# Designs tried in a protein design run: peptides against a protein of PDB entry 6J54. Part 149

Target 1, 223 residues: chain A of PDB entry 6J54
Amino acid sequence: NENLFASFIAPTMMGLPIVTLIIMFPSLLFPTPKRLINNRTISIQQWLIQLTSKQMMAIHNQKGQTWSLMLMSLIMFIGSTNILGLLPHSFTPTTQLSMNLGMAIPLWSATVFTGFRYKTKTSLAHFLPQGTPALLIPMLVIIETISLFIQPVALAVRLTANITAGHLLIHLIGGATLALLNINTMTAFITFTILILLTILEFAVALIQAYVFTLLVSLYLHD
Target 2, 42 residues: chain B of PDB entry 6J54
Amino acid sequence: QFQFTGIKKYFNSYTLTGRMNCVLATYGGIALLVLYFKLRSK

## One batch from the design tools (peptide; made by RFdiffusion4, then SolubleMPNN)

Design b2_p17_5_s2 (from b2_p17_5, 10 letters changed)
Fold by OpenDDE base, seed 1:
Formats: sequence, structure tokens, C-alpha cells
Structure b2_p17_5_s2 (fold): chain B 223 residues (1-223), chain C 42 residues (1-42), chain A 17 residues (1-17)
Amino acid sequence: as target 1 above (223 residues)
Amino acid sequence: as target 2 above (42 residues)
Amino acid sequence: MFSEISELYKALIELLS
């Protein structure tokens, strides 16, 4: 159904894709502070960034904290794009699997390569869980190796699926509510209530998915 | 904290070095198997 | 009030869909 998936089609203006502008737009929402005491909105933003940064970097040593800027920019980018995508008739770039893979694969590769470069023994040891029976070692090492390569795919698919499913569900329930308005107002009220609850949930999911994505990347860096 | 003797000292699932050696041994074994079948198929 | 609620529902759903 083209109408159902119309919101997931990349928008164009005069035949030119404007996806690049949409991707760059969230950066304009986070201006750099200039004053010791900034505006209320900027102060709240900086406070949130500091809180999230403190929580994310708490699990990392001093060397791992070098990635703080990248991880914080990532969570802010994904979170802002997801929230902006919940606006009516908006396009969410994170619904595109290609974009999420484009973020997941390089970040995953960087963390894995960094681990092998600076913590070779620990990184190699992670292919075998501690306390494994001797007979299961070869098979478990193979499984763990396969699991490692599935990680970037899992990151991208998780983000894409959750955001896409949420948008689809909002559209479906919204359409059903509209159709039921002319049939039974009571059922329409129930579906509308579900729509409101779902919308609130999607706001939470938008932030959680951004956090989980960044957290898992940081966790892979820690390993 | 674990005291192992013999081959278990180098190949165990409790120490970092032991786990690393097990992983390397596994990869080495797989590589040798692949090499064996590749040479045999000629 | 019922008519107003109905119109509000339609407007919100149309914005969301």
C-alpha cells in the first residue's frame, strides 16, 4: 500500500533529494553557548548533554572517554532525528536501513579495531566466555565469532524496526480511528485513546532507541 | 587465582591468556582444515 | 461538545495520518 508507506519515501524538491538537508537540520537545533549564563533552553540542553555524557562515560576509562564527543553527537543526532520524525507528515531518516547501517557498521568496526589494537588479549578472550567446558570451546568460539559480525546488523535493524513499526502503527491506528468516527463514536474514542498512548510511547521509544544504540556502541568499545 | 598444571595452564577457559590461546587454537584448527580441503580438492 | 470532540479527533488524525 503506497499510501501507508508514503511517509517513508525520501522527499524530493524539483527532482533533487532534500534528504541531506533533513539530516543536517537537527544540528541547527543545538547552538553553541557563548555566555556564562545562557538562555533557558540552551541551559537545559547543555544540562541534559552533561547528564547523558556523565552516564555514558561512567563505564569507560580515561582512554575510552576520548570517544565521548562522538558518542554524544551520535545520541543527539539519532534522538533529535527520531523526535523530529514524529512530527506530522515528516520524514524520518532513521527509518531508512541504509542510513542506520551507514552509522552502525563504521562505528562497530572502529570499536572492534580499537579493541584489537589496544586490548588484544582481552578482545581475543571475549570470543570464549569464562568457565566454558573444554568440549564446547570450539563450537562456542565459532558462535561468538558469528555473533560479533551480527552486531552491526542488529544495531541497524533494531533502530530501523522500532522507529518504522512505531510510525506504521500510528498511521494505522489513526486511519482506523478516522474510519470509525463515521461508524461508532464509542469505538472511535477507544482507538483514539490508544493512539494517544501510542504517540506518547513513541516519544519514549525515540529517545530510548537513540540511547540504546549509542550505549551498545559504547559497550562494544568497552569490551 | 587459579592454579593449573600441564596443558591446562596454557589452554583454559578461566584466564585471559588461556582463553586467548583457545581462541587462537580454534582459528588455527579451522584454517588448517580449510587448507587441507583446499589442497585435497586439487 | 460532542461535535467539537469529533472535529478535534478528525483534525488530529488527519495530521497524524
Scores: peptide ipSAE 0.013, ipTM 0.644, DockQ to the pose 0.013
Fold by OpenDDE base, seed 2:
Structure b2_p17_5_s2 (fold): chain B 223 residues (1-223), chain C 42 residues (1-42), chain A 17 residues (1-17)
Amino acid sequence: as target 1 above (223 residues)
Amino acid sequence: as target 2 above (42 residues)
Amino acid sequence: MFSEISELYKALIELLS
């Protein structure tokens, strides 16, 4: 029903779209440290960023590590928006396929072009897996080419689908829980428990999807 | 270690250069086929 | 980090607008 997708409609206030403000809001949660010894909150944030940065950049050479800042900003953006999207009555921009495509396509193209520019031989050879029988070479090259073009779409759809599906499930089960409260308290309690578990899962999914999105972009860069 | 002779030296699925050449050959072949059909349509 | 993220956000906002 239309009510199920109401949360995915771009919010407007006084006829003006506030999507811009929503997108910018997560940046306020990550203040720039000004002291040598920051407060506990900022220190924890920096620690987490350093950990994730270390893990993500471990697979890259020195040239690939130049993308560390962009990749870290990307994961922080997607992660923060996804988590904030789980708040009640919040709009998650990453549920919009257009936004995710807008992120995926440029990043994918940048990684692909970077690969062709700096590692032409390796990038071209990547279209043909090693050890392929001679008779299968033409077909496999075509398949790999198609696979390459599907990558940005798959990247965007994966993020969109996971976040959107999670939100829908929360709304559906939440609505069912409220409806069941008037019918059977026991069943309502069960559905409520499921809702809580699902919410916890969605928090994890929100972070995982941010990581996967950034990781895949990073892997494409590594190739 | 693979030792290739003849045409296999340039077109193989084991060496980096060989794989690259195979890919280029495939794209070249496709391009030629497309060109052939385009010219044939005239 | 704030500045870097802000730049990314601005770029994305411009893309979405």
Scores: peptide ipSAE 0.105, ipTM 0.721, DockQ to the pose 0.175
Fold by OpenDDE base, seed 4:
Structure b2_p17_5_s2 (fold): chain B 223 residues (1-223), chain C 42 residues (1-42), chain A 17 residues (1-17)
Amino acid sequence: as target 1 above (223 residues)
Amino acid sequence: as target 2 above (42 residues)
Amino acid sequence: MFSEISELYKALIELLS
């Protein structure tokens, strides 16, 4: 059904793609604090950023702490885009695999190169899990090498699949509810209730996926 | 705290250095195999 | 009452779709 995937098509206005504007829009929601005590909205935002920053950077050393700005900006970007994408008739850039690959590959490569640069011995040792039988060492090293290169793809696909699946489910249930309104109002009410619960769940999923994406990038940096 | 002697000292799956050497040995072996077949075929 | 609620649901679903 073509209508199911219409929401994932890159939007254009007068033949010009407005995807760039949509991607940059979440940045406007996070203004820079200027006062010692800002308004409630900015204070809550800064508190959340501080909380997540402390949580994610707790596992990193001083060198890893330099990535705090990058990781926090990443989680704020993905989270805000995912949340805004749940608005009616909105486009979520994170549903595009190209978008997520564009974020995953550079970040993954940066973490891997950083690891090899500063912790070469440890990074090379990660290709062989501790305690592996001697007979399985060559094969396991190959598997771990392949696994390393799958990491950026896994990051992108995970985010894309979760957000896309959520949107599709909302559209399907919404469409079913609309169709049932003319058939049975009671069943339509039940379906609508499910839709509401699903949307609430998708808000949580949107934030969780942002966190997981950033956390995995951070974890790759730590390992 | 593992104590290894001989070949196990350099190639083991428990110590950091041993694991590194195993990985390097594996890559080296694969590289040599690829090089061998490349030089053999061409 | 039911008609009004149904119309409201329909409108909300249309907004979401």
Scores: peptide ipSAE 0.007, ipTM 0.650, DockQ to the pose 0.013
Fold by OpenDDE base, seed 3:
Structure b2_p17_5_s2 (fold): chain B 223 residues (1-223), chain C 42 residues (1-42), chain A 17 residues (1-17)
Amino acid sequence: as target 1 above (223 residues)
Amino acid sequence: as target 2 above (42 residues)
Amino acid sequence: MFSEISELYKALIELLS
């Protein structure tokens, strides 16, 4: 199909981009609780938020736990957008590298600058692992410096590549399944089974990538 | 705790202060090298 | 949490625009 990559093009309505509405849509799925005992959906959401919050903030001190609200909002945003992106004919903003870089670079820089502001001595010492031979110190410091600057790029590319690759595989195998229906029904059934398994995998990947992205940002803050 | 004396007290890969000084020394050396080559080209 | 998430979305949109 010539329009294999059409799903990654920003959708427009009447010539106007509707990306802003798509990005804001996940917010409607997380209403603010108003009652002591909420409905089942809100209760499950709060339970998941509490679990993930406890896990991520367990490695942080009191000062680091101040970032809990931002990190939890980040994981909810990425997770919800990724899951909604798996719906048919939907657009996933996280497939755009520009968006992921726009999230990764500021968050990474904020964690690095926060480290240098409050723990300058420890942050500078992280460029040199303990027990390094004296002759290897300059080279290792350079490598560690380069590694630091690769972190935001790796964070953005990891999310973009995993989500984009998953969507492409679903489209390719789905297209192959439709093409094989006219040639051999048996092979089409096999490809359809693979498509189902892949779809289940992509649901897991969508959640895992949201978690990993937020976890790595949290880990950089801890360092 | 490691007790270093002399130059090793300030430049070591075991203590936090020593590691920091090594990193600063490395960056300082690189900066001086870059400055040297820039001044040499003129 | 709706308001906090909405503020994050708005900030991201502003950053991308």
Scores: peptide ipSAE 0.100, ipTM 0.728, DockQ to the pose 0.178

Design b2_p17_5_s3 (from b2_p17_5, 12 letters changed)
Fold by OpenDDE base, seed 4:
Structure b2_p17_5_s3 (fold): chain B 223 residues (1-223), chain C 42 residues (1-42), chain A 17 residues (1-17)
Amino acid sequence: as target 1 above (223 residues)
Amino acid sequence: as target 2 above (42 residues)
Amino acid sequence: LFEEISQLYKALIELLS
C-alpha cells in the first residue's frame, strides 16, 4: 500500500533533492572540541567515541588502527541518522537500500583489498576453513567464495531491513492508535502503550544496527 | 603442530600454506573448466 | 583509479535509487 511506504520515499522540494541536506544534518550534532574541557554534550560525545573506538579497534593491529577514524565516523553517522529517523514525520536515509549499499560496497571492497594486499596468504586461506575433509574442499571453497560476495549485500540489507521494519511497525501501530481513538478509547490506549514500548525498542535497534554494521566492517578488515 | 609429507604437505586443510594451495588449485581448476567450455562452444 | 571506482559506485547508487 502506498500509505505504508509513503514515508520512505526520498523527499524532494520543488524538484530539489533535500535528501542531501538530511544526510548532512547529523554532522551538525557533533561539533569539534575547542577546549581541554568542553561542554557537557561534547564531553559525553567524546567519551562515547573513545569507548567505542577502544572496543572496535582492540582486535586490530597498528595498520588496522588507521581505520579507527573512518569506522568511528561511520558508526556516528549511521547511529545519528537512525536516531533522528525515529522522530515523527522524519525521513531516515538509512532505510534506503541504495544508500546502505553505497556505504557497504566501498567499505567491503576496501577491507577485502586491504586483506589481499597485506595478508595475501591469510586471505586466500580464509576461503577454506581449517580441518575441512579433503572431499569437501572444492565445494566448500566455492561456497566460501560466494559467501564473500554476499557480505556487502547482507550488510546493506541487514541494516535496511531492520530499520525499515521498525519504522513500519511504528507507523502501523501509530496509525491504528489514531484510528481507534474514536472507536474504542480503551483499545487505543493499549495500542498507544505498545507504541511507546516499540519506540523504546527501536531506539535500541537503531544503535545496535549502527554498531553491528561498523563491527562487521571491522571484522572483515581483521580477516 | 602438523607435519605432513608428500602431496599432503602442499595440499592440506590444516596448515596455512596448505589451505592457500587448495584454494589456488580450486580456482585454477574452475578457470580451466570455464576456459574449456568457452573454447568448446566457440 | 580511486576516482573511477567512486564514479562507478555513484552510478550504482543512481541505478538502485
Scores: peptide ipSAE 0.193, ipTM 0.733, DockQ to the pose 0.048
Fold by OpenDDE base, seed 5:
Structure b2_p17_5_s3 (fold): chain B 223 residues (1-223), chain C 42 residues (1-42), chain A 17 residues (1-17)
Amino acid sequence: as target 1 above (223 residues)
Amino acid sequence: as target 2 above (42 residues)
Amino acid sequence: LFEEISQLYKALIELLS
């Protein structure tokens, strides 16, 4: 059991935390373009960023589009870290709840405060859905208030749980394949095939979770 | 357009202002209840 | 495929929101 969670322990080398390097490494994969016509890799990256930007910022006006840089950087960071975390014997910082809370809480608070600052009436009215019966207003307002405070927690836990669960499954199936190599080679092959399929799925999950995380932040901003 | 008169004009679940006032009233009510219980214990 | 993926994303967003 301890070996399963070994990949989730913060890596240290000679007493120095390597986590900082791991977090900073994805930034190297996205260089800043300097030419009108860039390399193929950079062009693809910029194209993807442009597509995601257009999709996410379509729901926002010009004021909301100010957050485009932040949201795009967030999705790129989470996505890249999640994908890199799927490499063998790699450490994914987003598997740490503290990391995700550290991202979720400030962003959530920023969106909420921004809403209260510029759209005070709308933000306050958001605690009460339209068409609510008069008798249910107090209870519903309380529930909606609680729901608001659960948003950052849910945002962080969702990301953490999905990535962590995926990693655990990969390790478990991987361990099972190794154990079955000397017992039944055919079964081991089947298990290995499942492992491959699972890894592909986890790549998709990694990107989806990054997108969902960013989109929810954007949605909270839009209110 | 919803036309409300009286108290419903200010406290309704359909208009933006009405919803806001309902929320504020709810928070105010809770605050008063908390204050009441705190003062009662003294 | 793109439409299906987009629908899936929308469904996930609705579920998670």
Scores: peptide ipSAE 0.171, ipTM 0.722, DockQ to the pose 0.034
Fold by OpenDDE base, seed 2:
Structure b2_p17_5_s3 (fold): chain B 223 residues (1-223), chain C 42 residues (1-42), chain A 17 residues (1-17)
Amino acid sequence: as target 1 above (223 residues)
Amino acid sequence: as target 2 above (42 residues)
Amino acid sequence: LFEEISQLYKALIELLS
């Protein structure tokens, strides 16, 4: 059963970690435009980036929109890595909790710190919801403080869990399909159909998780 | 708009300043409690 | 953490199997 998790092991070649190259590979899929009228693929990519950028930055003021480049790069990175990870026998770095924590914690800290720097009063006030009874103020402040510190963990775990679970399911169902090919072809066909549907679902989940991750980071910045 | 007088003016859950002061007071209280227990052990 | 999570998933798979 250990082979089920073999796909999640960091790949190496000749003892050298190839994970760094895998992480950098998605950048090659998004070339920079060089002409006024670019190729169709590049134009579509730019169009999608513009749409997502407009949607993401709609909740931010002028100062908050300064983070547009970083947030868009984040969503592009996570989205691309997640999608590429769904390729057969591919390794997704975002399945590694360490990587997601490495992204979540700095971004979260940056958003929180930025909030305290520019909107100190509002940021401090967020620890106490409006209209709280006086007797519940101390406890609620503590709870809200704890909630704040849980945010980066939840952000990382959410992404990691969703992507990892999806990959695991794909491998399990795929393995079951292969095992059933020689036992019951009809059942194997059913499991294969489920695998296809699951794969499509995981494509959607991959994009959604990337969006949610970026959106939450952006939301924390807005708060 | 809410108009508060006295201590409620500075410590309320409705105004931004009041909420901030409540949060600061809570943190200050916790810090004092921690300090108290730390000094008590010595 | 990843190893722990992997072990947890492994345990869950073993339980479901």
Scores: peptide ipSAE 0.174, ipTM 0.721, DockQ to the pose 0.017
Fold by OpenDDE base, seed 3:
Structure b2_p17_5_s3 (fold): chain B 223 residues (1-223), chain C 42 residues (1-42), chain A 17 residues (1-17)
Amino acid sequence: as target 1 above (223 residues)
Amino acid sequence: as target 2 above (42 residues)
Amino acid sequence: LFEEISQLYKALIELLS
């Protein structure tokens, strides 16, 4: 039924797309600090950003740490949009594969091109693992090349599939709970309990997928 | 360190340069094969 | 070059949308 996927349709008001406003909304939740000792909310945000920055940039040298701002902004954007999408009657832009591909492909290409520009020999050598038997070299190089081109697709599909599946499950279980209220109240209560547990899980998945997306981009940069 | 001589010096799976050359040779071979089939079909 | 690439990406996003 169309009602099952109604939450995934891009919202419009009088024919005007409001998706742009929805995408820009998370930026309002992260104001720039102006004081030495900020509010509790801002302090927590800065603390989380510092922790994630230290963890993700620990594998990079000083040149790779120049990407810290972009990677941190990426994880903040994806994480915030995913969490906000779990609110009732909300639309998550990250459920759209087009958006995730739009983020994954440029970032992936940037990491690959950066690798070829500054570490050409190492990047080319990554197509052949060390110690490969001589007879298997051509086949393994082909496989590794295919693996490289699958990376942006896998990155986008992973995020899209996880978030979309979570939203779909919440909708289906919620609908089933409402339908079972008039049939069997005990079964409806069990279904409702599952729904609560699922929503908690989806909150975790939302944050994890944001982290994994950014982490993989960072790992591709590290080569 | 590995000490290779002859062709193994340039094409090996252990050294960085050798691995790079193997990759380039593989791509070159594939490109030549594709070119050959395209020209043959013509 | 970068402007052309950015335009290409925008076109791709519009196509996928």
Scores: peptide ipSAE 0.165, ipTM 0.724, DockQ to the pose 0.050

Design b2_p17_5_s4 (from b2_p17_5, 8 letters changed)
Fold by OpenDDE base, seed 1:
Structure b2_p17_5_s4 (fold): chain B 223 residues (1-223), chain C 42 residues (1-42), chain A 17 residues (1-17)
Amino acid sequence: as target 1 above (223 residues)
Amino acid sequence: as target 2 above (42 residues)
Amino acid sequence: MFEEISQLFRALVLLLS
């Protein structure tokens, strides 16, 4: 059990946690442009950022586009940390529920408070779906209120569970492949193929979870 | 689009104002119930 | 040949695990 979850333990150097350095490391991967025509790598990064920005902000009005910088920084941060976490023997900060809650709760609260401050009528009306029968209104309002408070928890748990489960599966199938190499080569080849497919899937999941997390925060802002 | 008369004009699940009023009425009712039980227990 | 393949698999699995 210790070997299985060893990758999720916060790394330390000489007794000092280096989690802060790991969290700040993705920022170094996105340098600021200084030229009109940049290098190929920077140009591709900027192109991807612009594409994602256009897609994310297409749902929002001009007032909602003020959050574009924050949402784009969020998706780049989560996406980069998730991808870096798939490197061999690396630590993924997004596997820590505390970190994801630390991101989800402030962002969720900011969107909810912003909604109540600027669009009070729409925000209050959101607690009651349109077309609800009169007899179900009180119960449904309560359920919708509870649902609102579950949103930040669900957002954090979704990200944590998907990334953690992916890492665990890679470790388990990897360990099984190593064990089967000494028993049956053909079976080991099958498990190895599954491991490769799973690794490719986890790369996709890493990006999708970053997108979904940011999209849901954006969607809560729109509501 | 919807023509409501009477109480349905202010409390309906179709209009924005109607939904808001229903939500406020629900919270107000819950608050009154909580207040009632709190005062009754003392 | 089988030993080389097994060593390659082990190396790749160790990198992925």
Scores: peptide ipSAE 0.066, ipTM 0.684, DockQ to the pose 0.013
Fold by OpenDDE base, seed 3:
Structure b2_p17_5_s4 (fold): chain B 223 residues (1-223), chain C 42 residues (1-42), chain A 17 residues (1-17)
Amino acid sequence: as target 1 above (223 residues)
Amino acid sequence: as target 2 above (42 residues)
Amino acid sequence: MFEEISQLFRALVLLLS
């Protein structure tokens, strides 16, 4: 904790980056069920997976439901990494824009290309909303094209900004609380209360951002 | 259901085929304009 | 007691930050 952004530096052990191990760590938290009646932890995990799967796949047809495994693995990965990133002295890979772009761009490209392959007419027609006046057609097509290319960037930046901003706020308010302990205990207590509330909020944000990221990818597939 | 005649049958903002043709026409026009300016610059 | 509480408070804040 040498500077404000020290928590966002990729950790190294003996000069070797251990980011790969951190990224793979969430996989250890989700073991495959082997029994008909599993323990409480696995049962809750399976229940949550089934609920989210039902919600996300409800808007997709039979062909779209083939993406269920990939989308569910994505939400589990992002959600678990975000939650684990809120642990003390932990590194959150999703704070790195490069990682989020690395997930957003291929998934977005896959959905767009899938749309053009199976529903070419519908995909091309989406560049022009229904009922557009004839004079505004060229401008609106250009705007919609630009909007399409902004989608993967917006998807990655949204996740990165929300998680990074949350971590920064926790560090700033935490540092302010420590500084105020030597000046005024009452004000330090107020800032500490805000810190607790913010931490609770960040847990919710971590899960929401995972869900929103996966949901938007799913919606792009539906369109 | 809309019934269009003439050019509006192929280029409209209501039917799926019409919207597709409008989009293709827009991209084609832009491509031709870019090509024209590139060739003119040479 | 106040000093111990303050130390625990500092440790908790340091843990969260």
Scores: peptide ipSAE 0.050, ipTM 0.692, DockQ to the pose 0.012
Fold by OpenDDE base, seed 5:
Structure b2_p17_5_s4 (fold): chain B 223 residues (1-223), chain C 42 residues (1-42), chain A 17 residues (1-17)
Amino acid sequence: as target 1 above (223 residues)
Amino acid sequence: as target 2 above (42 residues)
Amino acid sequence: MFEEISQLFRALVLLLS
């Protein structure tokens, strides 16, 4: 059982944590282009960034588009870290709840404070949905207030849970496949097929979670 | 636009200002209740 | 042939695990 969670332990080299290196490594994969016509890899990256940026910033006005750089950097960071975390024997920082909370809380607070600063009336009114019956107003305001504070927690837990669960499933199915190889080769082949499909799914989940995380932050900014 | 008169003009769930006032009133009411119970316990 | 396939699977699973 301890082997199942070994991948989630912070790696150390010679007694020193190397988490910082792992976190910084994705930044090396996205160099800044300096040419009008770049390499194929850079061109694809820029195209993807432009595509995602266009989609995410479509819901924002000019003031909201100021956050484009931060949001794009966030999605690239989380996406790259999640994908790299799917490599064999790799450590995924986003499996750590502390890491995700460290990202979620500041971003959430920034959006909330920005809303209260520039759109105080709208922000306060957001605690009460339109058309609420008069008798339900006090209760609903309280619920909406609690909901606001749950947002950063839900954001962090969602990312952590999805990535962690995916890793665990891969390990479990992998272990089962190995055990079945000595018992029934046909059954082992089936489980191996499931493992492959699961790995493909996890790649998709890794990207989706990065997008959802950033999108929700963007949505909170829009509100 | 909804035309409200009286107290509904300031406290309604349809207008932006009305919603804001409702929220503020709710928080104010809760704060007063908490204050009341704290003072009563002394 | 089956043994070779099983060994390949084992190697791949070990790589992924």
Scores: peptide ipSAE 0.027, ipTM 0.664, DockQ to the pose 0.012
Fold by OpenDDE base, seed 2:
Structure b2_p17_5_s4 (fold): chain B 223 residues (1-223), chain C 42 residues (1-42), chain A 17 residues (1-17)
Amino acid sequence: as target 1 above (223 residues)
Amino acid sequence: as target 2 above (42 residues)
Amino acid sequence: MFEEISQLFRALVLLLS
């Protein structure tokens, strides 16, 4: 039913799209530290950022670590938007494929172009895996080229599909639970339990997808 | 360490330079084929 | 008691959905 996708429609207030405000809202949740000894909440946030930063930058060279700020901002943005999207009656911008493509394509292109600029020989060599038989070289180069162009699309679709599917499942199971409450309380309790478990899972998925998205962008940069 | 001689020195799938040359050769071949068909259609 | 539980479930489901 069309009602299932109502939550994915860009919200408007007084006829004006408020998507921009929603996108900017996560930035308000991460204030900059002002003191040497910060509040507990800010300290925990900084600790988490440091942990993720150490993990993400461990695979990069010194030159690759220059991208740490961008990658950390990306993971914080996607993660926060995904988590906030799980709030009741909230709009998740990352459910929009256009937004995810808008993030994936520039980041992918930047990593690819950076690779070609600083490591031209290595980047060109990546189109041909080592040990390839001579007869398969042309075909494999073509396949690898196609694979390269699919990367940003796969990156965006992966994030969009996982978040969107999670939201749809929550709505579907929620609706089923409400419908079953009037029919059979026992089955409604089972579906409600599934709904709770699914919601917990979606919180994890929201963070994992943010991490995977950023990690893949980081890996493309490393190559 | 592989010691390649002749044309295999420049076109191999084991060395970085060889792989690069193979990729460039492939793209060059495709470009020439496309150019050939484009010129043939005129 | 069952009605109260059902109402609680409804409220929770509505909160989550």
Scores: peptide ipSAE 0.070, ipTM 0.692, DockQ to the pose 0.012

